# Peptides against a protein of PDB entry 3JWR: the designs that were tried, part 57

Target 1, 323 residues: chain A of PDB entry 3JWR
Amino acid sequence: TRELQSLAAAVVPSAQTLKITDFSFSDFELSDLETALCTIRMFTDLNLVQNFQMKHEVLCRWILSVKKNYRKNVAYHNWRHAFNTAQCMFAALKAGKIQNKLTDLEILALLIAALSHDLDHRGVNNSYIQRSEHPLAQLYCHSIMEHHHFDQCLMILNSPGNQILSGLSIEEYKTTLKIIKQAILATDLALYIKRRGEFFELIRKNQFNLEDPHQKELFLAMLMTACDLSAITKPWPIQQRIAELVATEFFDQGDRERKELNIEPTDLMNREKKNKIPSMQVGFIDAICLQLYEALTHVSEDCFPLLDGCRKNRQKWQALAEQ
Target 2, 298 residues: chain A of PDB entry 3JWR as posed
Amino acid sequence: TRELQSLAAAVVPSAQTLKITDFSFSDFELSDLETALCTIRMFTDLNLVQNFQMKHEVLCRWILSVKKNYRKNVAYHNWRHAFNTAQCMFAALKAGKIQNKLTDLEILALLIAALSHDLDHRGVNNSYIQRSEHPLAQLYCHSIMEHHHFDQCLMILNSPGNQILSGLSIEEYKTTLKIIKQAILATDLALYIKRRGEFFELIRKNQFNLEDPHQKELFLAMLMTACDLSAITKPWPIQQRIAELVATEFWEQGDQVGFIDFVCTQLYEALTHVSEDCFPLLDGCRKNRQKWQALAEQ

## One batch from the design tools (peptide; aimed at target 1 N125 Q130 H142)

Design b2_p18_4_s2 (made by RFdiffusion4, then SolubleMPNN; from b2_p18_4, 10 letters changed)
Fold by OpenDDE base, seed 3:
Structure b2_p18_4_s2 (fold): chain B 323 residues (1-323), chain A 18 residues (1-18)
Amino acid sequence: as target 1 above (323 residues)
Amino acid sequence: MEAEELRRIEDELEEFLR
């Protein structure tokens, strides 16, 4: 395609020029081509292209295929969300110095997972999929959409001309797929809530050890969640804009719940209760986000900007909630 | 890697990770 030709022929700017190591990064001003260029730079600067002998054209095609398999009619869970998740992962690995704590296969898997974790997202949560009796709900009992996202990821990875993992050995390929699946499944917040207590206790007791395979897996899951939720850490103007996109998508689901399922939506998905958004954001930060970024900062102090951003946005939302 | 071998590996992984 012309898009592939343009991307493959383009000079890829430096990470510094693209500002993709910044935790404060915004993609709002970037074209789709520029987001693809940023993604190439992430793979290159993490040494993934060289270490796994990726062909440039194959990587370009894969990126464009991933982007194409996000829906354009979904307000938040689209390519830009996946791209921002991957950018936060890149920033956490580089600026947050987590790269030094992980293997190349783990880094490869995390970056692929971050870009792929919401593939073919339909703008509705697992609860809606279950209640609507969608065919996917018959295939999977729990984490329905996350299983679907992984299936989409696998489909793309195996598509002709998109096989960015062709340079891996059989064992490396198996390991990478395992980690990708675990990472994508970890983005189910229900699983996060279930597992986070173990992580926080290990940190609190100073017993956290990345050399332990179970604790490594647990950390990768927590890191994925931290990147997936990283919008809450962004500078206030960016946070507000992203919160509007999230609200739009949730309200669209709420409208569908009324129309298609004949149920009253929860406050989170009820457009008539938009005035509760600030207080709900405070609640979300307190219940889900703060402890995660505190724990992540304990693992690597260079991740502090994520925690600091989360705290600052909590104050901003609290101020709005008090109006 | 041959397509059939890859498919076998993927199927084994899916069974293991379910």
Scores: peptide ipSAE 0.028, ipTM 0.659, DockQ to the pose 0.025
OpenDDE base, seeds 1, 2, 4, 5: peptide ipSAE 0.028, 0.021, 0.027, 0.021; ipTM 0.674, 0.647, 0.664, 0.653; seed 1 fails the geometry check

Design b2_p18_4_s3 (made by RFdiffusion4, then SolubleMPNN; from b2_p18_4, 10 letters changed)
Fold by OpenDDE base, seed 3:
Structure b2_p18_4_s3 (fold): chain B 323 residues (1-323), chain A 18 residues (1-18)
Amino acid sequence: as target 1 above (323 residues)
Amino acid sequence: SEAAELAAIEDAIEAFLS
């Protein structure tokens, strides 16, 4: 395609030029092509292209395939969300110095997972899928959409011309897929809530050790969540804009809940209660975000900008809630 | 009450953001 030709032939700017090592990164001004170029740079600078012998054209095709399999009519959970998740992962790995703590396969898996973690998202949560009796709800009881996202990820990875993992050995391939699956599934916040206590306790007791396979897996899950939620850490103007996208999607779901399921939506998804957004954001930060970024910063102090951003945005939302 | 509020928010988040 013309798009593939353009991408494959383009000079890929440096990470510095693209500012993709910045925790304050914004994609608002970027074209789709530029987001793809950024993605190529992430793979390259993490040494994934060289270490796993990726063909440039195949990587380009894969990126475009992933992008294509996000829906354009979804306000928040679209390609830009996945891209921003991956960018935060990249920043955490590079600027946050987490790269030094992980294997190449883990890094490969995390980046693929970040880009793929919401593939074919429909703009509705697992609860809606369950209540609407969607066929996927019959296949999976928990993390319904996350299983679907992984299935989509696997489909793309195995599609002709998209096989970015073809340079891996059988064992490397198996390991990578395992980690990808775990990472995508970890983005279910229900699982985060279930598991975060163990992570925080290990940190509190100063017993956290990435050489332990179980703790490594736990950390990768927490890191995925940290990147998935990283919008909450962005500079305030960016945070506000992203929050509007999230609210739009949630309200769209609420509208569908009324129309299609004949139920009253929760406040979070109730368009008529948009005035509660600031207080709900404060609650979200306190309940979910702060401890996570505190713990992450404890693992690597260079991740502090995420925590700092989260704290600053809490203050901003609190100020709005008091008006 | 703050703890209860946070717990309720956590439950809501678990239910509706996942």
Scores: peptide ipSAE 0.029, ipTM 0.702, DockQ to the pose 0.086
OpenDDE base, seeds 1, 2, 4, 5: peptide ipSAE 0.028, 0.029, 0.028, 0.028; ipTM 0.699, 0.693, 0.701, 0.699

Design b2_p18_4_s4 (made by RFdiffusion4, then SolubleMPNN; from b2_p18_4, 8 letters changed)
Fold by OpenDDE base, seed 5:
Structure b2_p18_4_s4 (fold): chain B 323 residues (1-323), chain A 18 residues (1-18)
Amino acid sequence: as target 1 above (323 residues)
Amino acid sequence: SEAEELAEIEDAIAAFLS
């Protein structure tokens, strides 16, 4: 395709030029092509292209395939969300210095997972899928969409001309897929809530050890969530704009819940309850976000900008809630 | 209790955002 030719022939700017190492990064000014270029740079600067012998054209095709399999009519859970998740992962690995704590296979898996974690998202949550008796709800009982996202990820990875993992040994391939699956499933916030207590307790007791395989797996899950929710850490103007996208998608679901399921939506998804958004954001930050970024900062102090951003946005939302 | 309220909020958030 012309798009592939253009991408493959383009000069890839440096990470510095693209500012993809910054926790304050925004994609709003970037074209789709530029987001793809950023993604190539992430793979290159993490040494994934060299270490796993990725062909440039194959990587380009894979990126475009992933992008194509996000829906354009979904307000928030689209390619830009996946891209921003991956960028936060890249920033956490580089600027946050987490790359020094992980293996190349783990880094490879996390980056692929970040880009793929919401593939073919329909703009509705698992609860809606279940209540609407969607065919996917018949395949999976829990984490319905996350299983679907992984299935889509696997499909793309195995598609002709998209096999970015062809340079891996059989054992490396199996390991990578296992980590990808675990990472994508970890983005189910319900699973995060179930598992985070163990992570926080290990941190609190100063018993956290990445050399332990179980704790490593737990950390990767927490890191995925931290990147997935990273919009809450962005500079206030960026945070507000993303919050509007999230609200739009939630309200769209609420409208569908009224129309298709004949139910009254919750306040979070109720278009008529827009005035509650600031207080709900404060509640979300307190209940979900703060402890996670605090714990992450304990693992690596260089991740502090994420925590600082979250705290600053809490203050901003609280001020709005008091008006 | 505050703990119960927090748990309810967490469950609600999980249900809505997952």
Scores: peptide ipSAE 0.037, ipTM 0.724, DockQ to the pose 0.139
OpenDDE base, seeds 1, 2, 3, 4: peptide ipSAE 0.038, 0.045, 0.042, 0.043; ipTM 0.739, 0.746, 0.748, 0.748; seeds 1, 2, 3, 4 fail the geometry check

Design b2_p18_5 (made by RFdiffusion4)
Pose (drawn by RFdiffusion4):
Structure b2_p18_5 (pose): chain A 298 residues (1-255, 281-323), chain P 18 residues (1-18)
Amino acid sequence: as target 2 above (298 residues)
Amino acid sequence: SSFAEEIQEIHEELHDMF
């Protein structure tokens, strides 16, 4: 509660000061308080704060709530992951220049979604909780964990003093939630795979176009995956270390080049055809693929 | 039900990759 006092009264530094405009950004050296501050700057500089009548008091409580609902004992899928995703999402809209391509309702939704796309993640994949007959698997059909991440995000937004959406018309609120649900579910790697082929062709055939309502919401799913694993596009020292955490969390459940080829380069290439200023992601991606290939050969 | 099964198969394939 004092964490709220100290936060709701500190000056939020500029985006330039926070270097959150950068695809090469890192959080390793930031404190917890600093990461919440960057998030406030994100909402502010996306005009989300002013256009949706958000009170500084409420947004702060909500951000803090999401922070405390990520598990500390979980190796990679903790708060810093949700943060590093939202920052990548933020950097994509700004420096990658996509904000000029989509509505205010969509930007707000993407940011809220990127922040909460893994809430309460217990350090295990959908495959495991299904095979171990976790009650969550009994409750949800497909995209089990991602359904849960959303159930949580919504639970928090309905919490008192956390209604950062309270300023929306009922129609606005109604469709924002619809997009948020779609965004969070799209972080299921299975859906990314079952859907990407359709998108990779509209790109390949120079037919892809945002104006098409459907082509847009497909892209929105592809954008979510793009930020969800943006960690693979980081400078080598960072990618080296964050790969260390994904490594431990996976081994804990068990108790890179093929993946980048299979999952990643294919995607970031498509994102750049959609937006050239998003190329740093593709550059950093194949750059790390280069280092991992060299290591694979010892 | 078919769709849920297809998604689950994809999860198994992904898991086998590791």

Design b2_p18_5_s1 (made by RFdiffusion4, then SolubleMPNN; from b2_p18_5, 8 letters changed)
Fold by OpenDDE base, seed 5:
Structure b2_p18_5_s1 (fold): chain B 323 residues (1-323), chain A 18 residues (1-18)
Amino acid sequence: as target 1 above (323 residues)
Amino acid sequence: SEEAEELREIEDELADLF
């Protein structure tokens, strides 16, 4: 395609020029081509292209395929969300110095997972999929959408001309797919809530050890969630804009719940309760976000900008809730 | 505490949302 030719022939700017090492990064000013160039830079600067012998054209095709399999009519859970999740992962690995704590296969898996974690997202949550009796709800009992996202990820990875993992051994390939699956499934917030207590307790007791395979798996799950939720850490103007996109998508679901299911939506999905957004954001930060970024900062102090951003945004939302 | 209970309710609500 012309798009592939343009991407494959383009000079890829440095990570410094693209600012993709910054925790404060915003994609709002970037074209789709520039987001793809940023993605190439992430793979290159993490040494994934060299270490796993990726062909440039295959990587370009894969990126474009991933981007194409996000829906354009979804307000938040689109290519830009996945791209921002991957950028936060890249920043956490580089600027946050987490790269030094992980294997190349783990890094490869996390980057693929971050880009793929919401593939074919429909702008509705697992509860809606279940309550609407969607065919996907018959295939999976829990983490319905996350299983679907992984299936889409696997389909793309196995598609002709998209096989970025073809340079891996059979064992490396199996390991990578296992980690990708675990990482995508970890983006189910219900699983995060279920598992985070173990992580926080290990940190509290100073017993956290990345050499333990179980604790490594737990950490990768927490890191995925931290990147997935990283919008809450962004500079206030960026955070506020992203919160509007999330609210738009949630309200669209709530409107569908009323019309299609005859259900009164929860407050977060109720357009009539939009005035509660600031207080709900404070509650979300306190219940879900703060302890995660505190724990992540304990693992790597260079991740502090995520925690600091989260705290600053809590203050901003609290001030709005008091008006 | 009442605050801890409120946070648990928020967690339960959010668990279903995402």
Scores: peptide ipSAE 0.232, ipTM 0.834, DockQ to the pose 0.078
OpenDDE base, seeds 1, 2, 3, 4: peptide ipSAE 0.203, 0.231, 0.206, 0.217; ipTM 0.829, 0.835, 0.825, 0.831

Design b2_p18_5_s2 (made by RFdiffusion4, then SolubleMPNN; from b2_p18_5, 9 letters changed)
Fold by OpenDDE base, seed 5:
Structure b2_p18_5_s2 (fold): chain B 323 residues (1-323), chain A 18 residues (1-18)
Amino acid sequence: as target 1 above (323 residues)
Amino acid sequence: SAEAEELREIEDLLADLF
C-alpha cells in the first residue's frame, strides 16, 4: 500500500527527537505516520529489531496492521491509547531502567502486548458484553475482551507479511506468545485488583525477587497495568483531555445500557452525573493508581515521575471536586 | 472503616467497568 511504502521509506527520527523516553509524552500533535515512526523507534532502541532479526518492511506492515485493527469510532480505546500504553512501556523500560531487569523476550512480549492489548475494542466493557449476551461472552467466562484482544494479536502476527517473530526459535516463539497472552490478560482491571495485594505485600515485606518466575510474571502484569493506566500520570492538561475521552466512551456505553438493556448506568457511565467526575477521579486514584505507582517506584526509583504525576493529578481533581 | 468500605465499593465498580 501507499501507506506502507511511505512508512518503510521514511527516516525514523531519534528517540530524543520524538521525546518517546519522556513520561510526560503526548501524542496529540502526532500524525498516524509519526505514531508509526515512534513505534519503529521503540523496537529499534530496545534492540528488538537486531536481536530478533526483524525485517524493516515486515515490522512496518505489522505496525500498520495493528493500527488498522483499532476502531476509529471508539473515543478512548483506540490506536492512540495502545500507542500511549506502548510509549509508557518504552519510557518505563528506558528512563525507568526496567529494561535492565528483564530479558529480551520479556521486553519483546511487553511491547507487542502494549500495542495489541485493546485490539478491536468496541468501546464497551466486559460487563456490557456479558449483559448484552454478545457471542464473545459465550466463548469466554472472564476477561472476555482481553481474550479477544489476544486472539486479534495472534491473527495479525500470523498474517502474511506481518510475521515479526519469524526470526525466533520455536521455543522463543512459544515463550513470547505466553508472555504476550499473560500481559494482555493482565490489563483486565478485575485481575489487577485480584492480584495486586500479593505484589504490594512482597514489596512491603522486602521479599520481592524478580528471579522468582511467579514474581516475575506478577511484576510484568503490574507493569502492564501501570502503563495501561498511565494517562492518570500525565501533565494536567493531557490528563484532563484524556479523562474527557474516557468519560465520552463511558457515557456512550451508559446511553446504550439505557437504550438496549433498559438498565440505569452506574454513576461513572451516567451522562447526567458528569459533575461527579472530579470526585470519581480522586476515588479512582486512591483505590487503584497510587499504590501501584508507589510499588513500581520501589522496584525502580527512576519510575518516580509516574507516581509524582499521579499525586499531582489527584490534587487537581480534588480541587475541582471541592468547587 | 467507612473509607475502606468506600474504596472496596469503588474497586468493585471499577472491576466491572474495565
Scores: peptide ipSAE 0.183, ipTM 0.821, DockQ to the pose 0.081
OpenDDE base, seeds 1, 2, 3, 4: peptide ipSAE 0.152, 0.163, 0.164, 0.161; ipTM 0.816, 0.817, 0.815, 0.815

Design b2_p18_5_s3 (made by RFdiffusion4, then SolubleMPNN; from b2_p18_5, 10 letters changed)
Fold by OpenDDE base, seed 3:
Structure b2_p18_5_s3 (fold): chain B 323 residues (1-323), chain A 18 residues (1-18)
Amino acid sequence: as target 1 above (323 residues)
Amino acid sequence: SALAEELQKINDLLASLF
């Protein structure tokens, strides 16, 4: 395609030029082509292209295929969300110095997972899928959409001309797919809530050890969530704009719940409760975000900008809630 | 506690959202 030819022939700017190592990064000014160039740079600077013998054209095709399999009519859970999740992962690995704590296969898996974790997202949550009696709800009892996202990821990875993992051994391939699956499934916040206590306790007791395979898996799950939620850490103007996109998608779901399911939506998804957004954001930060970024910063102090951003945005949302 | 219940509701809500 013309798009593939343009991407494959383009000079890929440095990570410094693209500012993709910055925790404060914003994609708002970037074209779709520039987001793809950023993604190539992430793979290159993490040594994934070299270490796993990726063909440049295959990587370009894969990136464009992933991008194409996000829906354009979804306000938040689209390519830009996946791209920002991957950028936060890249920043955490590089600027946050987490790269030194992980294997190349784990890094490969995390980057693929970050880009793929919401593939074919429909702008509705697992509860809606279940209540609407969607066919996916018959296949999976829990983490319905995350299983679907992984299935989409696997489909793309195995599609002709998109096989970025073809340079891996059979064992490396199996390991990578296992980690990708675990990482995508970890983006279900229900699973995060279930598992985070173990992580926080290990940190609190100073017993956290990445050489333990179970603790490694737990850390990768927490890191995925930290990147997935990273919008809450962004500079306030960026945070506000992303929060509006999230609210738009949630209100769209609430409208569908009323129309299609005859259900009164929760406050978070109720357009009529828009005035509660600031207080709900404070509650979200306190209940979900703060402890995660505190724990992540304890694992790597260079991740502090994520925690600092989260704290600053809490203050901003609190000030709005008091008006 | 009422706080724990509220936090659980928030957690359940959030778990349903993402």
Scores: peptide ipSAE 0.043, ipTM 0.719, DockQ to the pose 0.092
OpenDDE base, seeds 1, 2, 4, 5: peptide ipSAE 0.036, 0.033, 0.037, 0.039; ipTM 0.718, 0.683, 0.709, 0.716

Design b2_p18_5_s4 (made by RFdiffusion4, then SolubleMPNN; from b2_p18_5, 12 letters changed)
Fold by OpenDDE base, seed 4:
Structure b2_p18_5_s4 (fold): chain B 323 residues (1-323), chain A 18 residues (1-18)
Amino acid sequence: as target 1 above (323 residues)
Amino acid sequence: MEEAKELAEIEDLLASLF
């Protein structure tokens, strides 16, 4: 396609030029082509292209295929969200120095997972999918969308001309797919809530050990969640704009819940409760985000900008909740 | 007790949202 030719022929700017190592990064001014160029740079600067012998054209095609399989009519859970999740992962790996704690296969899997974690997202949560008796709810009992996202990821990875993992051995391929699946499933906040207590306790007790396979897997899951939620850490103007996109998508679901399911939506998805957004954001930060970024910062102090950003945004939301 | 209950309600709410 013309898009593939343009991407494959383009000079890929440095990570410094693209500012993709910055935790404060914003994609708002980037074209789709520039987001794809950023993605190529992430793979390159993580040594993934070299170490796994990725053909440039195949990588370009894969990126474009991933982007294409995000829905354009979804306010938040679209390509830009996935791209920002991957950018946060890249920043955490490079600037946050987490790269030094992980294997190349783990890094490869996390980056693929970050880009793929919301593939074909429908702008509705698992509860809606289940209650609407959607066909996907017949396939999976829990984490319905995350299983679907992984299936889409796997489909793309195996599609002709998109096989960025063709340089891996059979065992490396299996390992990578396992980690991708676990990482995508980890973006289900229900699973995060279930698992985070173990992680926080290990950190609190100074018993956290990345050489333990179970603790490694737990860390990768927490890191994925931290990147997925990273909008809450962004500079305030970026955070506000993303929060508006999230609210739009949630209100659209709430409107559908009333119309299609004859249920009253939760306050978070209730357009009539828009005035509660600031207080709900404070509650979300306190309940979900703060302890995660504290724990992540404990594992790598260079991730502090995520925690600092989260704290600053909490103060901003609190000030709005008091008005 | 109220904070813990509120947290649990938020967790349940959030678990239902994602």
Scores: peptide ipSAE 0.035, ipTM 0.710, DockQ to the pose 0.083
OpenDDE base, seeds 1, 2, 3, 5: peptide ipSAE 0.034, 0.033, 0.034, 0.034; ipTM 0.701, 0.701, 0.711, 0.705

Design b2_p18_6 (made by RFdiffusion4)
Pose (drawn by RFdiffusion4):
Structure b2_p18_6 (pose): chain A 298 residues (1-255, 281-323), chain P 18 residues (1-18)
Amino acid sequence: as target 2 above (298 residues)
Amino acid sequence: SDDVETFVEEELEAFDAA
């Protein structure tokens, strides 16, 4: 509660000061309070704060709530993951220049979604909770964890003093939630795979076009995956360390080059055809693929 | 690569188990 007092009264530094406009950004050295501040700057500089009548008091309580609903004991899938994703999402809209390609309702949804796309993640994959017959698997059909991440995001938005959406017309609120649901579900790697082929062709055939309502919401799913694992596009020292966490969390459940080829370069290449200014992601990606390949040969 | 494909297949199987 004091954490709210101190936060809801601190000055939010500029985006330039926070270097959150950068695809090469890192959080290793930021405090907890600082990361929440960057998030406020994100909402502010995306005009989400003014266009949706958000009170500083409410947005702060909500951000804090999401922070405390990520598990600390979880290796990689903790708050800093949701944060590093939203920052990548933020950097994509700004420096990658996509904000000029989509509505205010969509931007707000993507940010809220990127922040909460892994809420309450218990450090285990959908495959495991299905095979271990976790009650969550009994409750949800497909995309089990991602359904849960959303059930949580919504639970928090309906919490008192957390309705950062309270300013929306009922129609606006209704469709924003629809997009948020789509966004969070799209972070299921299975859906990314079962859908990317369709998108990679519209790109390949120089046919892809945003105006098309459907082609757009597909891209929105592809954008979510693009930020969800943006960590692979980081400078080597960072990618080295964050790969250490994904490493431990996976081994805990068990108790890189093939993946980048299979999952990543394919995607970031497509994102750059859609937006050239998004190339740093593709550059940093193959750059790390280079260093992992060299290590794989010892 | 084979390990990655196997891992992905497990995720797809869990998804299509619905």

Design b2_p18_6_s1 (made by RFdiffusion4, then SolubleMPNN; from b2_p18_6, 10 letters changed)
Fold by OpenDDE base, seed 4:
Structure b2_p18_6_s1 (fold): chain B 323 residues (1-323), chain A 18 residues (1-18)
Amino acid sequence: as target 1 above (323 residues)
Amino acid sequence: MDAVKEFLQELLEAEESA
């Protein structure tokens, strides 16, 4: 395609030029082509292209395929969200120095997972899918959307001309897919809530050990969630804009819940409760985000900008809630 | 906090009912 030709022929700017190592990164000013170029740079600078012998054209095609399989009519859970998740992962790996704690296969899996974790998202959560008796709810019992996202990820990875993992051995391939699956499934916030206590307790007791396979898996799950929620850490102007996108999508779901399911939405998804957004954001930060970024910062102090950003945004939201 | 609690409860219920 013309798009593929353009991408494959383009000079890929440095990570410094693209600012993709910055935790404060924003994609708002970037074209789709530029987001694809950023993605190529992430793979390159993580040594994934070299170490796994990725063909440039195949990588370009894969990126474009992933982007294409995000819906444009979804306010928040679209390509830009996936791209920002991956960028946060890249920043955490590089600037946050988590790269030094992980294997190349884990890094490969995390980057693929970050880009793929919301593939074909429909702008509704698992509860809606379940309550609407959608066909996907018949295929998967738990983490319905995340299983679907992984299925889409696998489909793309196996599509002709998109096989970025073709340079891996059979064992490396199996390992990578396992980690990708676990990472995508970990983005189910319900699973995060279930598992985070173990992670926080290990950190609190200074018993956290990445050499333990179970703890490694747990860490990768927490890292995925930290990147998935990273909008909450962004500079305030960026945070506000993203929060509006999230609210739009949630309110759209709430409207559908009323119309299609004849249920009253929760305050979070209730358009009539828009005035509660600031207080809800404070509650979200306190209940879900702060402890995660604290724990992540404990694992790697260079991830502090995420925690600092989260704290700053909490203050901003609190100030709005008091008005 | 109530909205977040409700959201968390919904997440947990969806996970349990599935």
Scores: peptide ipSAE 0.284, ipTM 0.866, DockQ to the pose 0.897
OpenDDE base, seeds 1, 2, 3, 5: peptide ipSAE 0.265, 0.269, 0.278, 0.277; ipTM 0.864, 0.860, 0.865, 0.865; seed 1 fails the geometry check

